# Ledger of designs, part 79: peptides against a protein of PDB entry 3B8E

Target 1, 230 residues: chain A of PDB entry 3B8E
Amino acid sequence: PFLIFIIANIPLPLGTVTILCIDLGTDMVPAISLAYEQAESDIMKRQPRNPKTDKLVNEQLISMAYGQIGMIQALGGFFTYFVILAENGFLPIHLLGLRVNWDDRWINDVEDSYGQQWTYEQRKIVEFTCHTPFFVTIVVVQWADLVICKTRRNSVFQQGMKNKILIFGLFEETALAAFLSYCPGMGVALRMYPLKPTWWFCAFPYSLLIFVYDEVRKLIIRRRPGGWVE

## One batch from the design tools (peptide; made by RFdiffusion4, then SolubleMPNN)

Design b1_p15_6_s2 (from b1_p15_6, 12 letters changed)
Fold by OpenDDE base, seed 5:
Structure b1_p15_6_s2 (fold): chain B 230 residues (1-230), chain A 15 residues (1-15)
Amino acid sequence: as target 1 above (230 residues)
Amino acid sequence: SELIELNRKRALELL
């Protein structure tokens, strides 16, 4: 998110405090949940045949999977951001290079894609309105991430969601997202304004995409053990 | 409308 913000010079899609809430709040419980789930899974039962090569392969696979998932999460967040701005009159193409004028408090006549002029106050309301849905989108996508990370080779449909720690992680993330989204004062403290419940659904296509991607990946691994995807 | 007004009040406190 931050790199795209710098390169494209678009209005800030996600606040720094919101990023900290993701890193400290939403990632920690999932990481613990995954650590416990991996200990119970057949992943740990396979001794590496060659500790040097098999460790390197596993590290590359983990790195590739997490990198790709992280990109899909970012795309989901940006999609939600662009939808909100488009509904408020700012089409994605119009946002390119707009940051300089957007962040200038002395410019009160920034035009949207339809020629409507926006004051600095109005622009900041819209910007902060984007922060919460972007965060919520990440959380909803993380639900899929937690589910898919339960296994490396087996389908979710084969193992089910029986891990109590995983279920707890999903509830914790959802509760945190609801708290940050709707608790009074979060708009002032975190620049996270309340969102309409409909914005929670904007992430669902991306959660589905991650799920489908991982199931296809696992299917390929099962059909071609030792292939380039492994 | 209520969310917009709430957000407006919050924005005024932050700016």
Scores: peptide ipSAE 0.016, ipTM 0.498, DockQ to the pose 0.014
Fold by OpenDDE base, seed 4:
Structure b1_p15_6_s2 (fold): chain B 230 residues (1-230), chain A 15 residues (1-15)
Amino acid sequence: as target 1 above (230 residues)
Amino acid sequence: SELIELNRKRALELL
């Protein structure tokens, strides 16, 4: 998100504090859950035929999977961001290069895509209105990530939701997202304005896409063991 | 627009 903010010079889609809350709050529980499941799966796995090569392949696969999932998460967040800004008169094309004027407190006549002028205060209200949905979108997409990371090769439908740590992680992330979104004072403290509950559903298509992508990937791996998708 | 207005009201209540 921050790299796209710099490269595209768009208004800040996600605050630095919110990014820290994602990194420290929402990513930590998934990482612990994955570490625990990896330990459980390694206990259940027969000794790898070649520990060195299988470890290297597995590390590359994990890195590729996380990279791809992270890209889909970012796309989901940006989609929500662009939808909110578009609903408020700022089409995505108009946001390109707008950051400099957007962040200037002395410019009170920034035009939207429809020629409406926005004061600095109004722009900041819209910006901070985007921070919460972006964050919530990331959390909702992370639900899918947590669920898919439970299994490297098996379908989620085959293993089920038996991991208590995974369920706890999903609950914790959801509780954190709800707390940051709706707790009084978060709008002032974190610049995260409260969100209508309907915006939680904007991330669901992306969560579904991640889920479908991972299930298709796992299906390909199962049908073609040793293929390039492994 | 409704979300902005809601957030504006909340922002004004917090100021």
Scores: peptide ipSAE 0.018, ipTM 0.547, DockQ to the pose 0.015
Fold by OpenDDE base, seed 3:
Parts: C-alpha cells; structure tokens; sequence
Structure b1_p15_6_s2 (fold): chain B 230 residues (1-230), chain A 15 residues (1-15)
C-alpha cells in the first residue's frame, strides 16, 4: 500500500500504524497456525526430510506468500480504496498525482472528478474513511489465504478444517479488525474511522477468487504431479 | 458525502 502511495502519488490508502497492526497482530497467529496444521495425506507418506538437501522453508511457499497471493491481497485493498474514493467523487484516474495538493492544508479548493471543491478537512475525512475498509479487506482476504495455504495438493474439502489453532487465528484477526474498526478513540489514535457493516462484504469476491484460483491450481497439481504449477 | 457524514457522526459518538 505505501509503495503505491509513493509511486502513484495518490492519497494515503492505509496508515503506517495500521500496517504494523497487520504485521504484528493479524499475520503472526495465522502463520503459527500453519505450523500446527495437520499433515497432508501425501506428506505423511513421504520419508523424513533430509536436513542437508531439504530446505526448512520451501521457495514455493515463499513465492506463494509474497508473490501471487500477496498481490491479490493488495489488489483487494486497493479495490476497496478506489470504490470509496469514487463514491466520494474521486475517480481512480483523478487520484494520480493528486497527493501534493491533497496533503496541502492551505489548498481548500481541490476539485474532484465532478468539479466539487474539497477543503483540507473534508479530504482528510475521506482519506481516513478509506483506512478502515482497506484494513478490513486485507483481513477478509487473509481468511481465504490462511485456509488455502494449509495444503499444497489436497483440496480444503479433502483436508478439512480440523486445526483448532487455525480457527483461533481466524477469530483473533477478526476480533482485532473489529476492535480497530469500532473501538472508541480509534478514529483519533489510528486514523481509522468507523465502518459500515456492508464494507466487510466488499472483500468477499476477492476471497472467493483466491479460493477458486487455489482449488483450480491444486486440481491441476493432482492431475499432473511434478508439473511446473506445483 | 453521505459516507463521510455517517462516519463523522459515528466517530463523534465514539469519542
């Protein structure tokens, strides 16, 4: 999020403190949950890892976590951001290069895509209005990410959701999202204004997309073991 | 904006 803010010179989509809450709060417990996941039926049939040849952390897992899945997660957040700004008169194209004027407190006549003038205070309200939905979108997408990452080859329908730690991780990140979104004072402390409950559903298409993508990928792997898709 | 006004009201209620 912050990189795109710099490169595109758009209004800040998500606060830095909120990013820290994701990294330290929402990501840690889910990551630990994956370590305690039940082994796949195919993994249980494998010989013990050779510590001299087998890496503890698989490059494929790293590629999934920080590559494709992370990109889809970011796209989900930015989609929510652009929807909110568009609903407030700022089309995505109009946001490009707007940051300089947006952040200038002395400019009180910044025009939106429809010629409406926005004061500095009004602009900051809409900016902070974007932070909470962006964060919530990330959390909702993380639900899908956590569920799909539990297995490499087996479908979620085959492996099931028997890991209590996984369920706890999903609960924890959801509780954190609710706390940051609705706890008194979060608008001042974290620049996260309260969210309409409907915005929790804006991420669901992306979560579904990730789920479908992963199930298709796993289906291909099952049909063609040792293929490049693995 | 209706969204801004709603969020402002909610924010004030939470302060």
Amino acid sequence: as target 1 above (230 residues)
Amino acid sequence: SELIELNRKRALELL
Scores: peptide ipSAE 0.019, ipTM 0.551, DockQ to the pose 0.015
Fold by OpenDDE base, seed 2:
Order: structure tokens, then sequence, then C-alpha cells
Structure b1_p15_6_s2 (fold): chain B 230 residues (1-230), chain A 15 residues (1-15)
């Protein structure tokens, strides 16, 4: 999120303190939970062909998977961010390079995509309104990502949700998201304004698409072992 | 407009 903010010069989608809350509060327990996930029945039956190379390949595959998860989470957050700004008159293309004027408190006539002028106050209300839904969207995407990353090849329907630590992590991150979103004073402390409950559902179609894609991928892997999709 | 109205009071305290 922060890199895109700098490169594209768009209004800040997520506060730095909120990013730290994601890294330390929401991602830690889920990440640990994945380490304690039940082994796949097919992985346990496979002897390593070469213990040195297979460890390196596995570490690379894990690193790539975590990198992909982070990208998916960011994409989900940005989707929600762009939806909110578009609903308030700022189309994604119009946001490019707008940051300088957006953050200037002396400019009170910043135009949206439809020629409506926005005061500094109005812009900051919309910006801070985006912070909470962006964060919540990351959590909602994490639900899907954690479930799909539970297994490499087995369907979620075949492996089941037996890891109590994973389930606890999902509840913990959801509770934290609710706390940060609705606890009094979070707007002052974290620049996270309360959101309407409907915004929790904004990421659901995206999460569902990822889930379906991963299940299809796993189905292909099961039908064609050793393919490039693995 | 709904988002602005929802958060206007809070924004006045934060800005």
Amino acid sequence: as target 1 above (230 residues)
Amino acid sequence: SELIELNRKRALELL
C-alpha cells in the first residue's frame, strides 16, 4: 500500500499505524497457525528426492506463497479504496498525481472526476473513511487466503477445518478488526473512522473468486500431477 | 455525501 501511495502519488489509502497493526496484530497469529496446520496426506507420503535441493525449493515456494498472499491482500484493499473514492466522485485514473493538491490544506477547490470541488476538510473525511474499510478488507481477504493456503493440493472440502489454532487466528483477527473499526476513540487514535457494516462485504466477491480459483487450481494439480500449475 | 455526513463531526475534532 505505501509503495503504491508513493509511486502513484495517490491519497494515502492506509495509515502507517494501521499497517503496523496488520503486521503485528492480524498477520502474526494466522501466520503461526499455518505452521501448525495438519500435514497433507499426499505430502507425508512423499520422500524428499534430494534433501538439500528440495528444502531450498520448498523455502522458495513458501516465500513466493507469502509474497502472493500479501499482493492479494493489497489488491483487495485497493479495490475497496478505489470503490469508496469512486462512489465519492474520484475515479482511479483521476487519483494519479493528485496527492500534492490533496494534502495541501490551502487548496479548497480540488476537483473530482465530475468537476465537483472538494475542500480540504471534505477530502480528509473521505481519506480517513478509506482507512478502516481498507483494513477490514485485508482481514476479509485473509480469511480466504488462510483457508486456501492450508493445503497445496487437497481441497478445503477434503482436508477440513480441523486446526484449532487457525480457527482461533481467524476469530482473533476478526475481533481485532471489529475493535479497531468500532471502538470509541479509534478515529482520533488511528485515523480510522467507523464504517457501515455493509463495507465488510465489499471484499467478499474478490475473496470468493480467489477461493474458487485456488480450488480449481488444486483440482487441476490432483488430476495432472507434475504439471506447471503445481 | 453520506460518508461526509457520517464523519463530519469527527473530522472537525481531528483537523
Scores: peptide ipSAE 0.018, ipTM 0.542, DockQ to the pose 0.015

Design b1_p15_6_s3 (from b1_p15_6, 13 letters changed)
Fold by OpenDDE base, seed 5:
Structure b1_p15_6_s3 (fold): chain B 230 residues (1-230), chain A 15 residues (1-15)
Amino acid sequence: as target 1 above (230 residues)
Amino acid sequence: KELLEKARLEALKLL
């Protein structure tokens, strides 16, 4: 998100505080829960890694985590961001390069895509209004991310949802997201303004996409062991 | 604080 903010010079899609809430809040308990996941049924059928050639964190794992899943997650957040801004009169193409004028407190006549003028205060309200739905979108996508991380090869349907700590993690991150979104004073303290409950559903297609993508990937690995997808 | 509360109320109208 921050890289696109710099490159495209768009209004800030995700605040620093919301990033901290992801890194320190919503991701910790889910990550710990994976340590308690049951081993895959086929683990003893896998060859041991070659310690001379195979790293625990290889390029393929990095590509999967950051290059593929991370990009889909970011796209989900940006989709929510662009929809909110479009509903408020700012079409995506109009946002390109707008940051300079958007962040200038002395410019009170920034025009939207329809010629409506926006004061600095109004613009900042809309900007901060985007931060919470972006954050919530990330959390909803993280549901899929956490679930797909249960296994490397087996389908989630084969593995099941027996890890009670993981289930607790899903509820914890969701409860934290709801708390940060709706608790009185969060708009002042964290600049996270409340969102309509309907915005929680905006991320569902992306969460489903990640889940389907990973299940297809795992299916390919099971059918073609040792392939480039593994 | 009052400005932020007004901003919050206005944000709720925009979402």
Scores: peptide ipSAE 0.023, ipTM 0.628, DockQ to the pose 0.016
Fold by OpenDDE base, seed 1:
Order: C-alpha cells, then structure tokens, then sequence
Structure b1_p15_6_s3 (fold): chain B 230 residues (1-230), chain A 15 residues (1-15)
C-alpha cells in the first residue's frame, strides 16, 4: 500500500498505526495458533523433506505468500479505498498525483472529480476514514489466509476446524478490528475513524477469492504431485 | 450515523 502511495502519489490508503495494528495486533495470535494445528492426515505418508536439496522456504512459497496472496490482500484494501473515495467524490483517476495538494494544509480548495472543493480537514477526515476500512479489509482477508494455512496439501474441508486456538485467533483479530473501528476515541487516538458496517463486506469477495484459489491450488497439487503449483 | 459523525468531529478537532 505504501509503495503505491509513493508511486501513484495518491492519498495515503493505510496509515502507519493501522499497519502496526496488523503486524502486532491481528497477525500475531493467528500465526501462533498455526503452531497448534493438527497434522494433516497424510503427513506420515509423505516422504521426509531432504534437508540437502529441499529448502524449508522455497521460491514457490514466497511467490505464493507475497506475490499472489499478498497482492490479493492489497487489491482488496485498495478496492475498499477507491470505493470510499469515489463515494466521497474522488474518482480513482483523479487521485493520481493528488497527494501533494492533498497533504498541503494550506490548500483548502482541492477539487474532487465533481468540482466540489475540500478543505484540508475534510480531506483528512475522508483519508482517515479509508484507513479503518482498509485495515478491516485486511483482517477479513486474513481470515481466509489463516484458514488456508491450516494445510499444505489437504483441503480445509478435509482438515476441519478443530484448532480452538486458531478459532480464538479469528475471533480475537475480529474483535480487535471491531474495537479499533468502533470504540469511541479511536479516531482521535489512532486516526482510525469509525466505518459503516457495510465496509466489512467489501473484503468478502477477496477473502472468498483467496480461499477458492488456495483450494484449487491444493486440488491441483493432490492430483498432480510434484507440479510447479506446489 | 450520529456516532460516526461525532467521532469524525472529535477527530477533526485534533487535526
């Protein structure tokens, strides 16, 4: 998100505080929960990893985690961001290069796509209104990420949801997201302005996309072991 | 809606 902010010179889609909340708040418990996941039913039927030839983390895993899933997460966040700004009169094309004027507190007549002038304060309200939904979008997408990470090859439907710590992690990150989004004073304290409940649903297509993508990937791996998709 | 607006207004005071 921050790279796109720099490259496209758009208003900041995700604040530093929200990033910290993701990294330290919402990701930690879910990640730890995976350590308590039950072994896949077929794990003992697999050959041991050859420590001399097989890397623990290979380029395929990195590509999938950061290049594919991470990009889908970012796209989900940006989708929410663009929708909110568009609803407030700023079409995506108009946001390109707008950052300089957007962030200038002395410019109080920045025009939106419809010629409406926005004060600095108004612009910052809408910007920070984007931060919370972006964060929530990431959390909703992380539900899918966490669930798909339960297994390497087996379908989630085969593995089931027996890990109580993982379930707790899902509730914890969701509760934290709700707290940060709706608790009074969070807009002042963390620049996380409250969002309409409808914004939670903006991420659902992306969460579903990740889930379907991974299930299809795992299906391909099961049908064609040793393929490039593994 | 009112809570959202109030929160935004409170945040605005700190901008």
Amino acid sequence: as target 1 above (230 residues)
Amino acid sequence: KELLEKARLEALKLL
Scores: peptide ipSAE 0.018, ipTM 0.578, DockQ to the pose 0.014
Fold by OpenDDE base, seed 3:
Structure b1_p15_6_s3 (fold): chain B 230 residues (1-230), chain A 15 residues (1-15)
Amino acid sequence: as target 1 above (230 residues)
Amino acid sequence: KELLEKARLEALKLL
């Protein structure tokens, strides 16, 4: 999100505070919960790892964590961002290069896509209105991400949801997201304005996409062991 | 809607 903010010079889609809430609030318990995940049912059927050649953290894990899954998360967040701004008169194409004028407090006549003029205060309200839904979108996508990270090869349906700590993590991150979104004063304290409940559903297609994609990937691995997908 | 409006109004006071 921040990279696109710099490259495209668009209004800030995700605030620094919301990023901190993701990194320190919603991600901590879920990430720790993976350490308590039950071993895959087929682990004893695999050859022992060669500690000299086989890395515990390999290019595939890095690609999944920072590449593919991260891109889908970003796409989900940006979709929510662009919808909110479009509903407020700023079409996606109009946002390109707008940051310089958007962030200037002395410019009070920034025009939207329909020729309406926006004061600095009005612009900052709509910007901060994007932060909470973007954050919630990330949390909803993280549900799928956490679930798919339970296994490398087995389907989630084969592995099951027996890890009570992981289940607790899913509830914790959701409860925290609801608290930060709806607790009085969060708009002042964290620049996280309340969102309409309908925005929680905006990320569901992306969460489903991640889940389906990973299940298909794992299915391919099970059918073709030692393939390039593993 | 009321909660959103209240939060927006509070934000306007700080800008």
Scores: peptide ipSAE 0.018, ipTM 0.568, DockQ to the pose 0.014
Fold by OpenDDE base, seed 4:
Structure b1_p15_6_s3 (fold): chain B 230 residues (1-230), chain A 15 residues (1-15)
Amino acid sequence: as target 1 above (230 residues)
Amino acid sequence: KELLEKARLEALKLL
């Protein structure tokens, strides 16, 4: 998000505080919960990893985590961001290069895509209105990401949801997201304005996409062991 | 809706 903010010079899609809440708040417990995941049902049927050749973290895993899943996650967040700004009069194409004028407190006549002028205060309200739904979108997509991380090869339907700590992690991150989104004073303290409950559903297509994508990937791996998808 | 409006009003006072 921050890289696109710099490269495209768009209004800040996700605040630094919200990023910290993701990295330290919503991701920590779920990530720790994966340490308690049960072994895949077929793990004992696999050849042991060669410790000399097989890295724990390889280019394929990095590509999967950052290049594929992380990209879909980012797309989900940006989709929510662009929808909110479009609903407030700023079409995506108009946001390109707008950051400089957007962040200037002395410019009170920034035009939207429809010729409406926005004061600095009005612009900051809509910006902070984007931060919370972006954050929530990330959390909703993280549900799918966490669930798919339960296994490397087996389907989630084969593995099941037996890890109670992981389930707790999903509830914890959701509760934290709800707290940060709706607790009185969060708009002042964290620049996170309350969002309409409907915005929680904006991420669902992307969460589903991640889930389906990974299940298809795992299916291909099971059918064609040693393929480039592994 | 009321919480959103209140948060916006509080933020406007600080901007």
Scores: peptide ipSAE 0.017, ipTM 0.555, DockQ to the pose 0.014

Design b1_p15_6_s4 (from b1_p15_6, 13 letters changed)
Fold by OpenDDE base, seed 2:
Structure b1_p15_6_s4 (fold): chain B 230 residues (1-230), chain A 15 residues (1-15)
Amino acid sequence: as target 1 above (230 residues)
Amino acid sequence: DELLEKARKEALELL
């Protein structure tokens, strides 16, 4: 998120404090929970064929856990961010390079995509309105990502949700998201304004798509072991 | 909506 903010010079989609809450609050318990996930039944039955390739498989699983999840979370967050700004008159293309004028307190006539002028105060309200939904979207995407990362090949329907630590992590991050979103004073303290409950559902189609994609991927791996999808 | 409006008012006071 922060890299895209710098490169694209767009208004800040997520505050630094909110990022810290993700890293220290929401991501820690789920990440630990993955280490305690029940071993996939097919992994346990396979003797190590080659120590070098098995390390590569672990590195690929780690890369999926830390690399792909992070990208998916960022994409989900940015999707919600762009939707909110578009609903307030700022189309994604118009946001490119706008940050300099957006953050200037003395410019009170920044135009949106429809020619409406926005004061500094109005812009900052919209910006801070994006912080909470971006954060919540990350949590919603994490639900799907954590579930799909439980197994490499087995379907979620085959492996089940037996890891109590993972379940606890999902509840903990959701409770934290609700607390930060709706607790009085969070708008002042963390610049996280309360959001309408409808914004919790903004990422659901995206989460469903990645879930379906991963289940299809796993199905292909099961039907064609040793294919390029593995 | 009321919570959001309150938060916006509080934010405007801080700007």
Scores: peptide ipSAE 0.016, ipTM 0.541, DockQ to the pose 0.014
Fold by OpenDDE base, seed 5:
Structure b1_p15_6_s4 (fold): chain B 230 residues (1-230), chain A 15 residues (1-15)
Amino acid sequence: as target 1 above (230 residues)
Amino acid sequence: DELLEKARKEALELL
């Protein structure tokens, strides 16, 4: 998100506070929950790794897969951001290079895509209105990310959802997201304005995409052991 | 919408 903000010079899509809430709030409990996940049912059926070849290849492929998942997650957040700004009159193409004027407190006549002028205060309200839905989008996508991290090879449908600590993690991150989104004073304290409940559904296609992507990846690994996707 | 309006008012006081 921050790299695109710098390169495209768009209004800030995700605030520093929201980043901290992700890093310290929504990711910690889920990460701990993975330590208690049951071993994959097929672990005893796996051939021993070749220590000369398999280690480097597997590390590269794992890093690539997580990199791709992270990109899909970022795309989900940006999609939500662009939809909110478009609903407020700022089409995506108009946002390119707009940051300089957007962040200038002395410019009170920034035009949207329809010729409406926006004061600095109005622009900042819209910007902060984007932060919470972006954050919530990340949390909803993290549901899929956490679920897919349960296994390296088995389908989630084969492994099941038996880890009670993981289930607790999903509820905790969701409850935290709801608290940060709707608790009175969070708009002032964290610049996280409340969002319409409908915005929670904006992330679902991306969550599904991650889930489908990983299930397809795991299916390929099961069908072609030792392939370039493992 | 009412929550958003309240948050907007509070934000305008602090900006």
Scores: peptide ipSAE 0.017, ipTM 0.549, DockQ to the pose 0.014
Fold by OpenDDE base, seed 1:
Structure b1_p15_6_s4 (fold): chain B 230 residues (1-230), chain A 15 residues (1-15)
Amino acid sequence: as target 1 above (230 residues)
Amino acid sequence: DELLEKARKEALELL
């Protein structure tokens, strides 16, 4: 997200505080939970991998798959960001290159896509209004990511939700998202303004996309063991 | 909406 902010010179979609909340609040507990997840039902039935050849190939493929998932997560966040800004009069094409004027407190007549002038304060309010939904979008997408990460080859439908720590992680990140989104004073303290409950649903297509992507990937791996998709 | 407007107002006062 931050790289796209720099490259496209758009208003900041995700603040430092929201990044910290993701890194420390939403990623840590799930990551720990996955370390204590039950082994795949077939893991002990697999032949030992060749540590010299199979390790490198699999690490690359896993890295690529998780890289793709991360890109889908980012796209989900940016989608939410662009929707919010568009609803406030800033179409995506108009945001390109706008950052310099957007962040200048002395410019109080920045025009939106419809010719409406926005003060610095108004612009910062709408910018910070994007931070919470972006964060929530990441959390909602992470639900799918966390669930799919339980297994490498087995479908989620086969492995199930047996790890209580994983379930706790899902509730913890959701509770944190709800707290940061709706607790009074979070807008002042953390620049995370309350969002309409409907914004939680903006991420669902991307969560579904990740889920479908991973299930298709795993299906291909099951049908073609040792393929390049593994 | 009311919570959002309140938060926006509080944030505006801080800016």
Scores: peptide ipSAE 0.018, ipTM 0.572, DockQ to the pose 0.014
Fold by OpenDDE base, seed 3:
Order: structure tokens, then sequence, then C-alpha cells
Structure b1_p15_6_s4 (fold): chain B 230 residues (1-230), chain A 15 residues (1-15)
């Protein structure tokens, strides 16, 4: 979020405290839960790792965790951000370069895409209105990410949902998201305004996209073991 | 909607 905020000079899509809630709140328990995942059913059929050539974390794992999945997750968040701003009169193209005027408290006549003027207070309300739905979008996409990370090769349907700690992680991050979204005072304390229940569904296409993408990837790996996709 | 309006009102008092 911050990278695009700086590069595109758009209004801040996600607050710093909200980012900390993702990193420390929603990501920790799910990440730990993966350590308790059951071994893949075919693990004993694989050759032992060569300690000279095979790493615990390879370039493919890094590419998946940091690159491809992370990009889809970010796209989901920004989609939600752009939808909210568009519903309030700010089309995506109009947001480019707007940050300087947006953040200036002395400018009270910033125009939206339709020529409506916005005061500083009004702009900050709509900015903070984006924070909670963006966060919730990230959490909903993380459900899919956590589920697909259960296995490297086997389908989720083959591995199943046997890890109760994983299920607890999904519950915990969802409960935290609900708490931050709806607990009284969070709008003031964390700039996380309550969101309409409909915003929880905004991320579902992206969660599905991640799931389908990973299942296709795993299918390719199963059909072509030792390929570059593994 | 009422919760959102309340939160917005409280936020405006701090701006």
Amino acid sequence: as target 1 above (230 residues)
Amino acid sequence: DELLEKARKEALELL
C-alpha cells in the first residue's frame, strides 16, 4: 500500500496501524499454524534432499510467497480502495497526483471527478472509510493464501483440512478483523471506520482467483514433476 | 450505517 501511495501520489489507502494489525495480528497465528500442517501424502516417495543443491526455501517458494500471491493480494486491496473512492466521486485516474492537495488542510475545494468540491474533513472521512474495507479484503484473501500454503504439490482436496491449528488461525484472523471493524472507538483510535457487511464479499473473487491459480499450478506440478513450475 | 455515522462524527471532532 505505501509503495503505491508514494509512487502514484494517491490518498493513503491503508493506515500504518492497520498494517501493523496485519503483520502482527492476522499473519502470526496463521503462519505458525503452517508449521503444524500434516506432511503431504507423497513426501516419503520423494528423494532425500541434496544438502549441497537443495535449499529449504528456494526461489520458487520466494516467488510464490512474496511475488505472485502478494501481487494478487495487493490487487484485491486496491480494487476495494478504488471502488470506495469511485462511489464517493473519485475515479482512479483522478486520484493520480492528488495526494498533495488531498493532504493539505488549507485546501477545502478539492474537486472530484464530477466537479464536486470536498473540504479537508470530508476528504479525510472518505480516506479513513477505505482503511477498514482494505484491511478486511486483505484478510479475506489471506484465507485463500493460508489454505493453499498447506501443500506444495498436493491439491487441498487431496490433503484435506485436518490441521485444527490452521482452522484456529483462520478463526483468529477473522475475529480480529471483525473486532477492528466493529468495536466501538476503533474509528477514532485506529482510523478504522465500521464497514457495511457487503464489503466482506468484495474480496471473494480474488480469494477464488488465488485458489484456482494455485490448484492449476499444483496440477501442472503433479503432471510434470521437476518442472520449473515446482 | 448508524455505527459508521457515529464513528465519522467522533472522527470529525478530532480533526
Scores: peptide ipSAE 0.015, ipTM 0.547, DockQ to the pose 0.014

